# Designs tried in a protein design run: peptides against a protein of PDB entry 4CIC. Part 196

Target 1, 148 residues: chain A of PDB entry 4CIC
Amino acid sequence: KVSTKGHYGVQAMFDLAQHFGEGPVSLKSIAERQGLSEPYLEQLIAVLRKAGLVKSVRGAQGGYILAREPRDIKVGDIIRVLEGPIAPVESVSQDDPEHSLKFDFSVTKSVWEKVKKSIEEVLDSITLADMLKDAEEAQMAQGYMYYI
Target 2, 147 residues: chain B of PDB entry 4CIC
Amino acid sequence: KVSTKGHYGVQAMFDLAQHFGEGPVSLKSIAERQGLSEPYLEQLIAVLRKAGLVKSVRGAQGGYILAREPRDIKVGDIIRVLEGPIAPVESVSQDDPEHSLKFDFSVTKSVWEKVKKSIEEVLDSITLADMLKDAEEAQMAQGYMYY

## One batch from the design tools (peptide; made by RFdiffusion4, then SolubleMPNN)

Design b2_p26_7_s2 (from b2_p26_7, 11 letters changed)
Fold by OpenDDE base, seed 3:
Structure b2_p26_7_s2 (fold): chain B 148 residues (1-148), chain C 147 residues (1-147), chain A 26 residues (1-26)
Amino acid sequence: as target 1 above (148 residues)
Amino acid sequence: as target 2 above (147 residues)
Amino acid sequence: SLSKPPVLTGAFELPMVKLELPEKLP
């Protein structure tokens, strides 16, 4: 499961991508636009900053910016930073460690590895730049529907 | 996350597939082979039976069988029965319906829909028969490494 | 009475992806 952390992290990074090149954005403004609590966003931004995906800018016009261009940030990179490695199955080891270890049936494991690979391929194929383009195309399509 | 329920459900269904055509298998024997608790397996089997993926056979040699051939059961079918619809994101709507509804950013939603579609395609491309074949190939490969 | 901000604990249940949340930072 992509946690709420992963979801909102992608959302916050996408907001920063929309403002890329316009200068630093305040956490308050991101929180308001994305419908996030500011304290929750502070926690997300702290992790993203530590991972080098976001930079803090100090001063009266301070805030946050993407540390890289939107084209150089994959959705998969954001998810790995926030959630860790993409794992399709909860390792059964946490709730019943004795039973989970014995029958790691190679075949059932291979199914989950195929799912993992598929998720990784999708998330690594989508950049923040691709998301920006999709947003622009969606806005243009809406604009055309209002003029018809 | 495929829950433990989905994972063990696929494992139990695969055990039944390995014994398909041999007659009914006891829950005890499945539990022992798959490293599952029998009470947990009873709950899984009850759901799978209600969904028509498993049949109960009564009698002294009673137990459970697949309700369909292994080729007619996709991994995706098992997961949908046990977990419900494959959803990449828990709908934030349950805990905070007001906030989750406002910023369903079409673009972020589209990312998760692409992930969902990819998972569905993978799980719907794998049958219990494919898993049986992969198991046979793995056993043969191990056998050849010992010679 | 400032309503406690809802702890948005919504884990994405991709049923299959146990994203091991890193251990609770202390």
Scores: peptide ipSAE 0.034, ipTM 0.765, DockQ to the pose 0.121; fails the geometry check
Fold by OpenDDE base, seed 4:
Structure b2_p26_7_s2 (fold): chain B 148 residues (1-148), chain C 147 residues (1-147), chain A 26 residues (1-26)
Amino acid sequence: as target 1 above (148 residues)
Amino acid sequence: as target 2 above (147 residues)
Amino acid sequence: SLSKPPVLTGAFELPMVKLELPEKLP
């Protein structure tokens, strides 16, 4: 599961990526464009800022910017910041001595570790720059469909 | 995320796979071996039975068996039965007409679709027979470490 | 002593996937 927090966090970071190099973006403008509650977005941005993914710019044209280039921010980085590590199944090592229970546990754990690894690999393979490129390609494809 | 329901469902199905061919297993014995509440396991088994993954055997030696061979049951089949389809983000098609919002939504959706597909591929690549084999290999490896 | 089943304590709730990680059973 990606939480609503992870989903909206990626959406907010993608909005900041679309405006990267244009200067600081207000939380209000991000909230309006992304259909987010401004108070909810403020909480997300506070976490992302503390993690060093976002910077706050002060002044009359103040707001937020990405702290790194879009190519240097993976979706996995955003998710880990907002949701924490994709928790391995904590083997509660219950010291129950029966060898069979420990064994069944190890096999089922290995399934979930494979799932976790697969999720991490996907999320770490996608940058905000990849998302921007996918966006540009989709806009171009729409432009071509309107001219046919 | 795999739910507690999905996790325990796979564990219970794996227990039934370990006893496949030995006859029906009681819910009590599965609950004891897997550290599950028997009432909770009963709810899981009811869903798995309704989906045709488990059969109930009646009689004095009654209980549950896998409805198919362990090789014919994927972990993905168990998860889909217990948790439903790995739900695509319902694109809340908020009919908000601003083209930009629809576009940003499509790109973010594609990320989650890739994650979903990756999870499905992993879960559909693992059968209960693969889990049994991994179990046997781990037991052999432990046996060799003690000699 | 009932061995506590392994709890997948992962915070990752995919909005799309009702894969509820097992809450810490008490």
Scores: peptide ipSAE 0.033, ipTM 0.772, DockQ to the pose 0.189; fails the geometry check
Fold by OpenDDE base, seed 2:
Structure b2_p26_7_s2 (fold): chain B 148 residues (1-148), chain C 147 residues (1-147), chain A 26 residues (1-26)
Amino acid sequence: as target 1 above (148 residues)
Amino acid sequence: as target 2 above (147 residues)
Amino acid sequence: SLSKPPVLTGAFELPMVKLELPEKLP
């Protein structure tokens, strides 16, 4: 499972991708469109900004923009920034000595590595540009010409 | 991430696969070999038994066995039993009305569906028999380094 | 009892559904 943080982070980045080239987008407007709380979005955007996926623009028409073109941002990049490395199993923190998952079961580790690789391949195969295209195709198929 | 429950469940099922055909295995022996607490393993085995992946045998030589051959048990079957349906995102429980993911963002949903499908394909492609084979191959490879 | 905010441990936890263990069968 992608955490709520990863999910909403991808959603917020996708909103910024939809507005790419239109100038800075306010956090308020993203929050409203994406059904996110503004304080939560601030935390997500702070992380994404620190990772160089988002830029802040100051001024009366200030807000946020993608730091790169939508084609140059993978979903995997967003997830790795927000979630860290894709880990298929919880690393049992070594700090509880009684429940030290002797993760040394090489065979079970290999299963989880295969799962990890599969997730990484999927997430690294999808860009924000691919998501934009999928959105356009979905809009055309549903006859929902949202005339914005 | 596979939960600790899913991880240990696969580990316990793999232990039962390694002993498949040797008769019933005690929870104590699985717990000792797999580095699990016996009480935690009891809970896992109870779920796996209810799902029909494991059978209990009663008696002095009682314990647990796989309910099917290792080739007929996918890792995906174990995970679905222990974890439920593979969900790529936390279903925001409908019970928090303020954070209802009202936005059927069809596009973000499609990303997670692709992730889900990919995980399912991997987990459904691996049987306990495949894991047994991988273990044998790993043992052989280590054995050859000592000569 | 101050509900400690869930530490968003940023590990890509596939939140495998914490199947809440059904309570004690009596």
Scores: peptide ipSAE 0.033, ipTM 0.768, DockQ to the pose 0.124; fails the geometry check
Fold by OpenDDE base, seed 5:
Structure b2_p26_7_s2 (fold): chain B 148 residues (1-148), chain C 147 residues (1-147), chain A 26 residues (1-26)
Amino acid sequence: as target 1 above (148 residues)
Amino acid sequence: as target 2 above (147 residues)
Amino acid sequence: SLSKPPVLTGAFELPMVKLELPEKLP
């Protein structure tokens, strides 16, 4: 399950992708469009900026832009920045150091590793450019339904 | 992230699969082998039993058995019973009923639906029988490294 | 004293729906 942080982080990055090339976008405008609190968005943007996915532009028309083209930002990149490594199960191994030495060929661990790999493959297969395309296709489909 | 509940539920079900055909297994023995607390395992087993994945056997040699063959129990079935539907994102839609009416073609929602589908496909592709086979193969591979 | 915003532990916790068992009201 993607945390609220991951979910809203992808929404904020997608909003910046929709405005890519139009110049800097204010946090207020992103917050209003995406239904996010501005203080929460400030925290997300700070992390994304530190990771080099977002750039800050200063001035009266200042705000934020994507640091890379939408095609060069995977959903997986956003999630890894906000959430860290995709881990399907908490490593139980922190509390009992003695159990760490068994080559814990946990067949159960291999199941979760397969799930992890599958999630990573999906999220790494989707770029912000793919999301933009999907949005355009959906708007076109809705437009056609109103004219029939 | 699979909860502790899902993780330990799969471990407990896998322990029961390893003993399938040997008769009923006590919760104490499962807890000891899997490194679980017995009270926690009692709660998991109660849910799994109610869902018809586990059967209780009464008597002095009582305990629990799988209700189905290991090949007929998917990891996805265990997770759905313990965790409910695999949901990759909390539906934000519960708090604002007015936003629920927009055909919220959230492109972001479609991303999470793709993730959901992928997780479901993986978990539904793995049975307890597949896990047993993987365990046997790993034991054989370890045996060959010591000779 | 700026209250530290709750660190949303953004672990990709598949929020396993805590089935909050509805507390049966007594």
Scores: peptide ipSAE 0.030, ipTM 0.767, DockQ to the pose 0.127; fails the geometry check

Design b2_p26_7_s3 (from b2_p26_7, 9 letters changed)
Fold by OpenDDE base, seed 5:
Structure b2_p26_7_s3 (fold): chain B 148 residues (1-148), chain C 147 residues (1-147), chain A 26 residues (1-26)
Amino acid sequence: as target 1 above (148 residues)
Amino acid sequence: as target 2 above (147 residues)
Amino acid sequence: SLSKPPVLHESLELPVVKLELPEDLP
């Protein structure tokens, strides 16, 4: 599941991408635009900052910026930082050494591994720059509907 | 998340696929082979039966069978029955009609829709027959390591 | 004071496949 954490983390990173090059953005401003609680956003930003996806800027116009260009940040990178690795099928505890020799070729495990790989491929194919482009295209499409 | 329900549901359906054509299988036998609790399996089988993926057979050799051939049951069909639709991004409640005109072109929503579509495509591309074939191929590969 | 069972918040759990094993049920 993309946790609420992953969802809001991508949303917050996308807000920072929209303001990339405009200087530091306050957490309050991001929270207001994205409909997030400021305390929740603080927790997300702390994790993203520790991972080097976000930078804090100090001063009167202090706030946060993307640490990299939007094209250099994949959605998959954000999700991995917030949720950890897109869950390795937690191998049931290897702790029973006697049964550990059953090559648990769980055909069912292979199904979930295929699903995992597919998710990773999708999330790694989408950058914040791609999301910005999609937003621009949608805004243009809406603009045309009001002129018809 | 494939819930535990989805995971064990696919496992139980795969067990029934392995025994397809051999007649009815008892829940106890499935539970023992798959390492599932019998009460949990009863709940799964009840849902799968109601959805028409499994049939109950009555009698002294009573039990359960697949309602269709393994080739006609997708993993996606099993998951949709057990978990519901692979969650549409629950659109935040449409209930505020005034704010509903924000064409919440959440570009973020489109990302999750792409992920959803990708999951659906994978799960709909795998049948119980494909899983049976993969199991046979793996058993053959193990057999070759012993020779 | 019986702590109210946590309301199953309708987790907008977009299915990124976290296999929750049954043992991880709280």
Scores: peptide ipSAE 0.033, ipTM 0.777, DockQ to the pose 0.086; fails the geometry check
Fold by OpenDDE base, seed 2:
Structure b2_p26_7_s3 (fold): chain B 148 residues (1-148), chain C 147 residues (1-147), chain A 26 residues (1-26)
Amino acid sequence: as target 1 above (148 residues)
Amino acid sequence: as target 2 above (147 residues)
Amino acid sequence: SLSKPPVLHESLELPVVKLELPEDLP
């Protein structure tokens, strides 16, 4: 499950991508544009900053910027930072020696590993630059639908 | 995230698949083999039964059976029954009229829809019969490593 | 009255990533 944290983290990073090259963006402005609470956004940004995806700029025009270009930040990178590694099902049953329980557990685990891999592949295939492009295309499509 | 409910639901359905054709399996025996609490398993089985994935058999040799062959039950079917539809991110912001918020929300939503679709494709590609086959192959591989 | 934005406590948990073990349920 993409947590609310992952969702809003991607949203906040996408806002920073839209403003990439324009200088530092205030948390307040991100919060207002993205419909996020500023205190919640502060927590997200603190984690993203610690992971080196975001930089803080100090001063009167201070705020946050992407630490890398939008093309160099995958959605998967954001999710891994905010949610941690997509934990494989921690096999609680390391300690029970009965062979049968271990086997059934391994097959069900393999299903979830396949799902995990599929999610990772999708999220690692999407950059913030891809999201910017999708946004531009959707704006153009809406603009064309208003002229027809 | 596969909920514990989804995980244990697949595990319980897989146990029923392993016993498919052997007759009804008791909840107690599934719970013991799968390391599940019987009360929790009762809740899972109730949902799975209501969805028509499991049947109850009454009598002294009563219990549960798969309602379909293992090949006709996808992991995706089990997950959809237990967890509901993989809810697209309910756009909480249906009501805010500001055009900009709707747009950014649509792009982020499209990411999650791509993830959702990928998950559904994987889970719909795996049947209980595929899981049985994977189990047999893994048992054979372990058997060959002991010789 | 500062309407606290509803903390969307609804984790948009797509049913596939966190296997919460039953022991971790409070």
Scores: peptide ipSAE 0.036, ipTM 0.779, DockQ to the pose 0.118; fails the geometry check
Fold by OpenDDE base, seed 1:
Structure b2_p26_7_s3 (fold): chain B 148 residues (1-148), chain C 147 residues (1-147), chain A 26 residues (1-26)
Amino acid sequence: as target 1 above (148 residues)
Amino acid sequence: as target 2 above (147 residues)
Amino acid sequence: SLSKPPVLHESLELPVVKLELPEDLP
């Protein structure tokens, strides 16, 4: 599962990407626009900040900004920060060397490693800039549908 | 997550694939060979049987068999039976039509749909026959390392 | 003594997105 944490983390980072270059965005405004509870968003932002994906700006226009350009932040980077490494199933069965069980375990593990790799490739192929472009294209498509 | 249920379901189905053509396999023997609790395996097998992936055989050599050849069972089929459809994020927010939130939601949803599609493609590309072949190749490779 | 099934504690958290949508957050 991309946890709810990963999902909302991507939403919050995307909101910051949409406002990139406009200055600091308040947590309240992100929470309102993304339908997130402000306390939950605060926890997400704290993790993202610690990982160096987000910066806190202090002052009258205080808030948060992306720490890097949207093109330099992959969805995979956000997920790795929030979920940790997409861990392969650590083979818990290191302890019993004797049984034929090890081999069956290795084959089933390889299936999950293939799935893991495919997820990583997808998430590392998508940047926040790609998401911004997709949003713009979809907004334009909606605009054209209202003008016809 | 491929749940523990999906993982163990694939293991149990793989065990049945390894014994395909040898006749019915007892739940006890599968449980012992896969390191599964027999009661948990019984629940998995009940679901797999109901879905038509496994058959129960009655009699003196009673047990379970694959309902289809290993080549005709994808890992994706097993996972769909045990986990349900690899649901894209069902956008629970069908209910509030008004807010600008819909668009941002659509873009983030598209990311997860891409992930879902990639998972489905991988799981649908692997059969139990492919897993049997991988097992044989790895056993041969180990054998060659011992000679 | 039937050894407890190894609790695969490390569920492959494949982010198979069951996006539990926010509405289930209380």
Scores: peptide ipSAE 0.034, ipTM 0.778, DockQ to the pose 0.252; fails the geometry check
Fold by OpenDDE base, seed 4:
Structure b2_p26_7_s3 (fold): chain B 148 residues (1-148), chain C 147 residues (1-147), chain A 26 residues (1-26)
Amino acid sequence: as target 1 above (148 residues)
Amino acid sequence: as target 2 above (147 residues)
Amino acid sequence: SLSKPPVLHESLELPVVKLELPEDLP
């Protein structure tokens, strides 16, 4: 499961990427644009800030900014911060002495490890900059469809 | 999440693959070997049977067998039967008319669709025959460490 | 005494994207 937390965390980080270089963005404005509850977003931003993906700016024009450039933030980095490590199949070390159970468990575990690795590779291949580019391309494509 | 259901379903199907060609296997014996509750396994097998991945054999030596050869059953087939389609991000069609929300939603959706596709490709690349081979290789490797 | 089948409480929560959208949170 990409948790609701992971999903909304990526949305909030993407919103901050869209405003990167424009200065601090208020949580309220992010919440409004992304359809998120402000209290929930505050919790997400607190975690992301603690992990060094987001910075808080104080003052009358205070808010939040990305702590790094959009190209230097992978979707995988966001997910790992919010959900923890994409959980390795915790080896239930059932010390069940029957060799067969341990073996069957090892083979099934290897399947899930392959799935995990594949997810990690995908999420680590996508940056916030890639998402910005995909957004721009989609906006241009929509603009062309309205002028035809 | 590979649900507990998906995980145990793959284990049960793998057990049936290990016994493929040996005749029908009892649910009790699968449950014992795989560390599963027999009632839970019965529910899994009922779903797998309805989907045509498993056959029931009646009689004194009755039980269950794979409905197809291990090479013709992908892990992805088992997961789709037990969990349904690897859920596309349900497009909450929030008909929210604000163009910006729809756009941001589309980009984030594309990320999750890429993840989904990658999971499907992995699970569809692994057959029960591949798992049997991996098992044999691991058993040989353990045998070499004990000599 | 047949030991209770281990309730694998640890669902191998491989993040298979069930986007539980917040609307599906009860």
Scores: peptide ipSAE 0.033, ipTM 0.778, DockQ to the pose 0.207; fails the geometry check

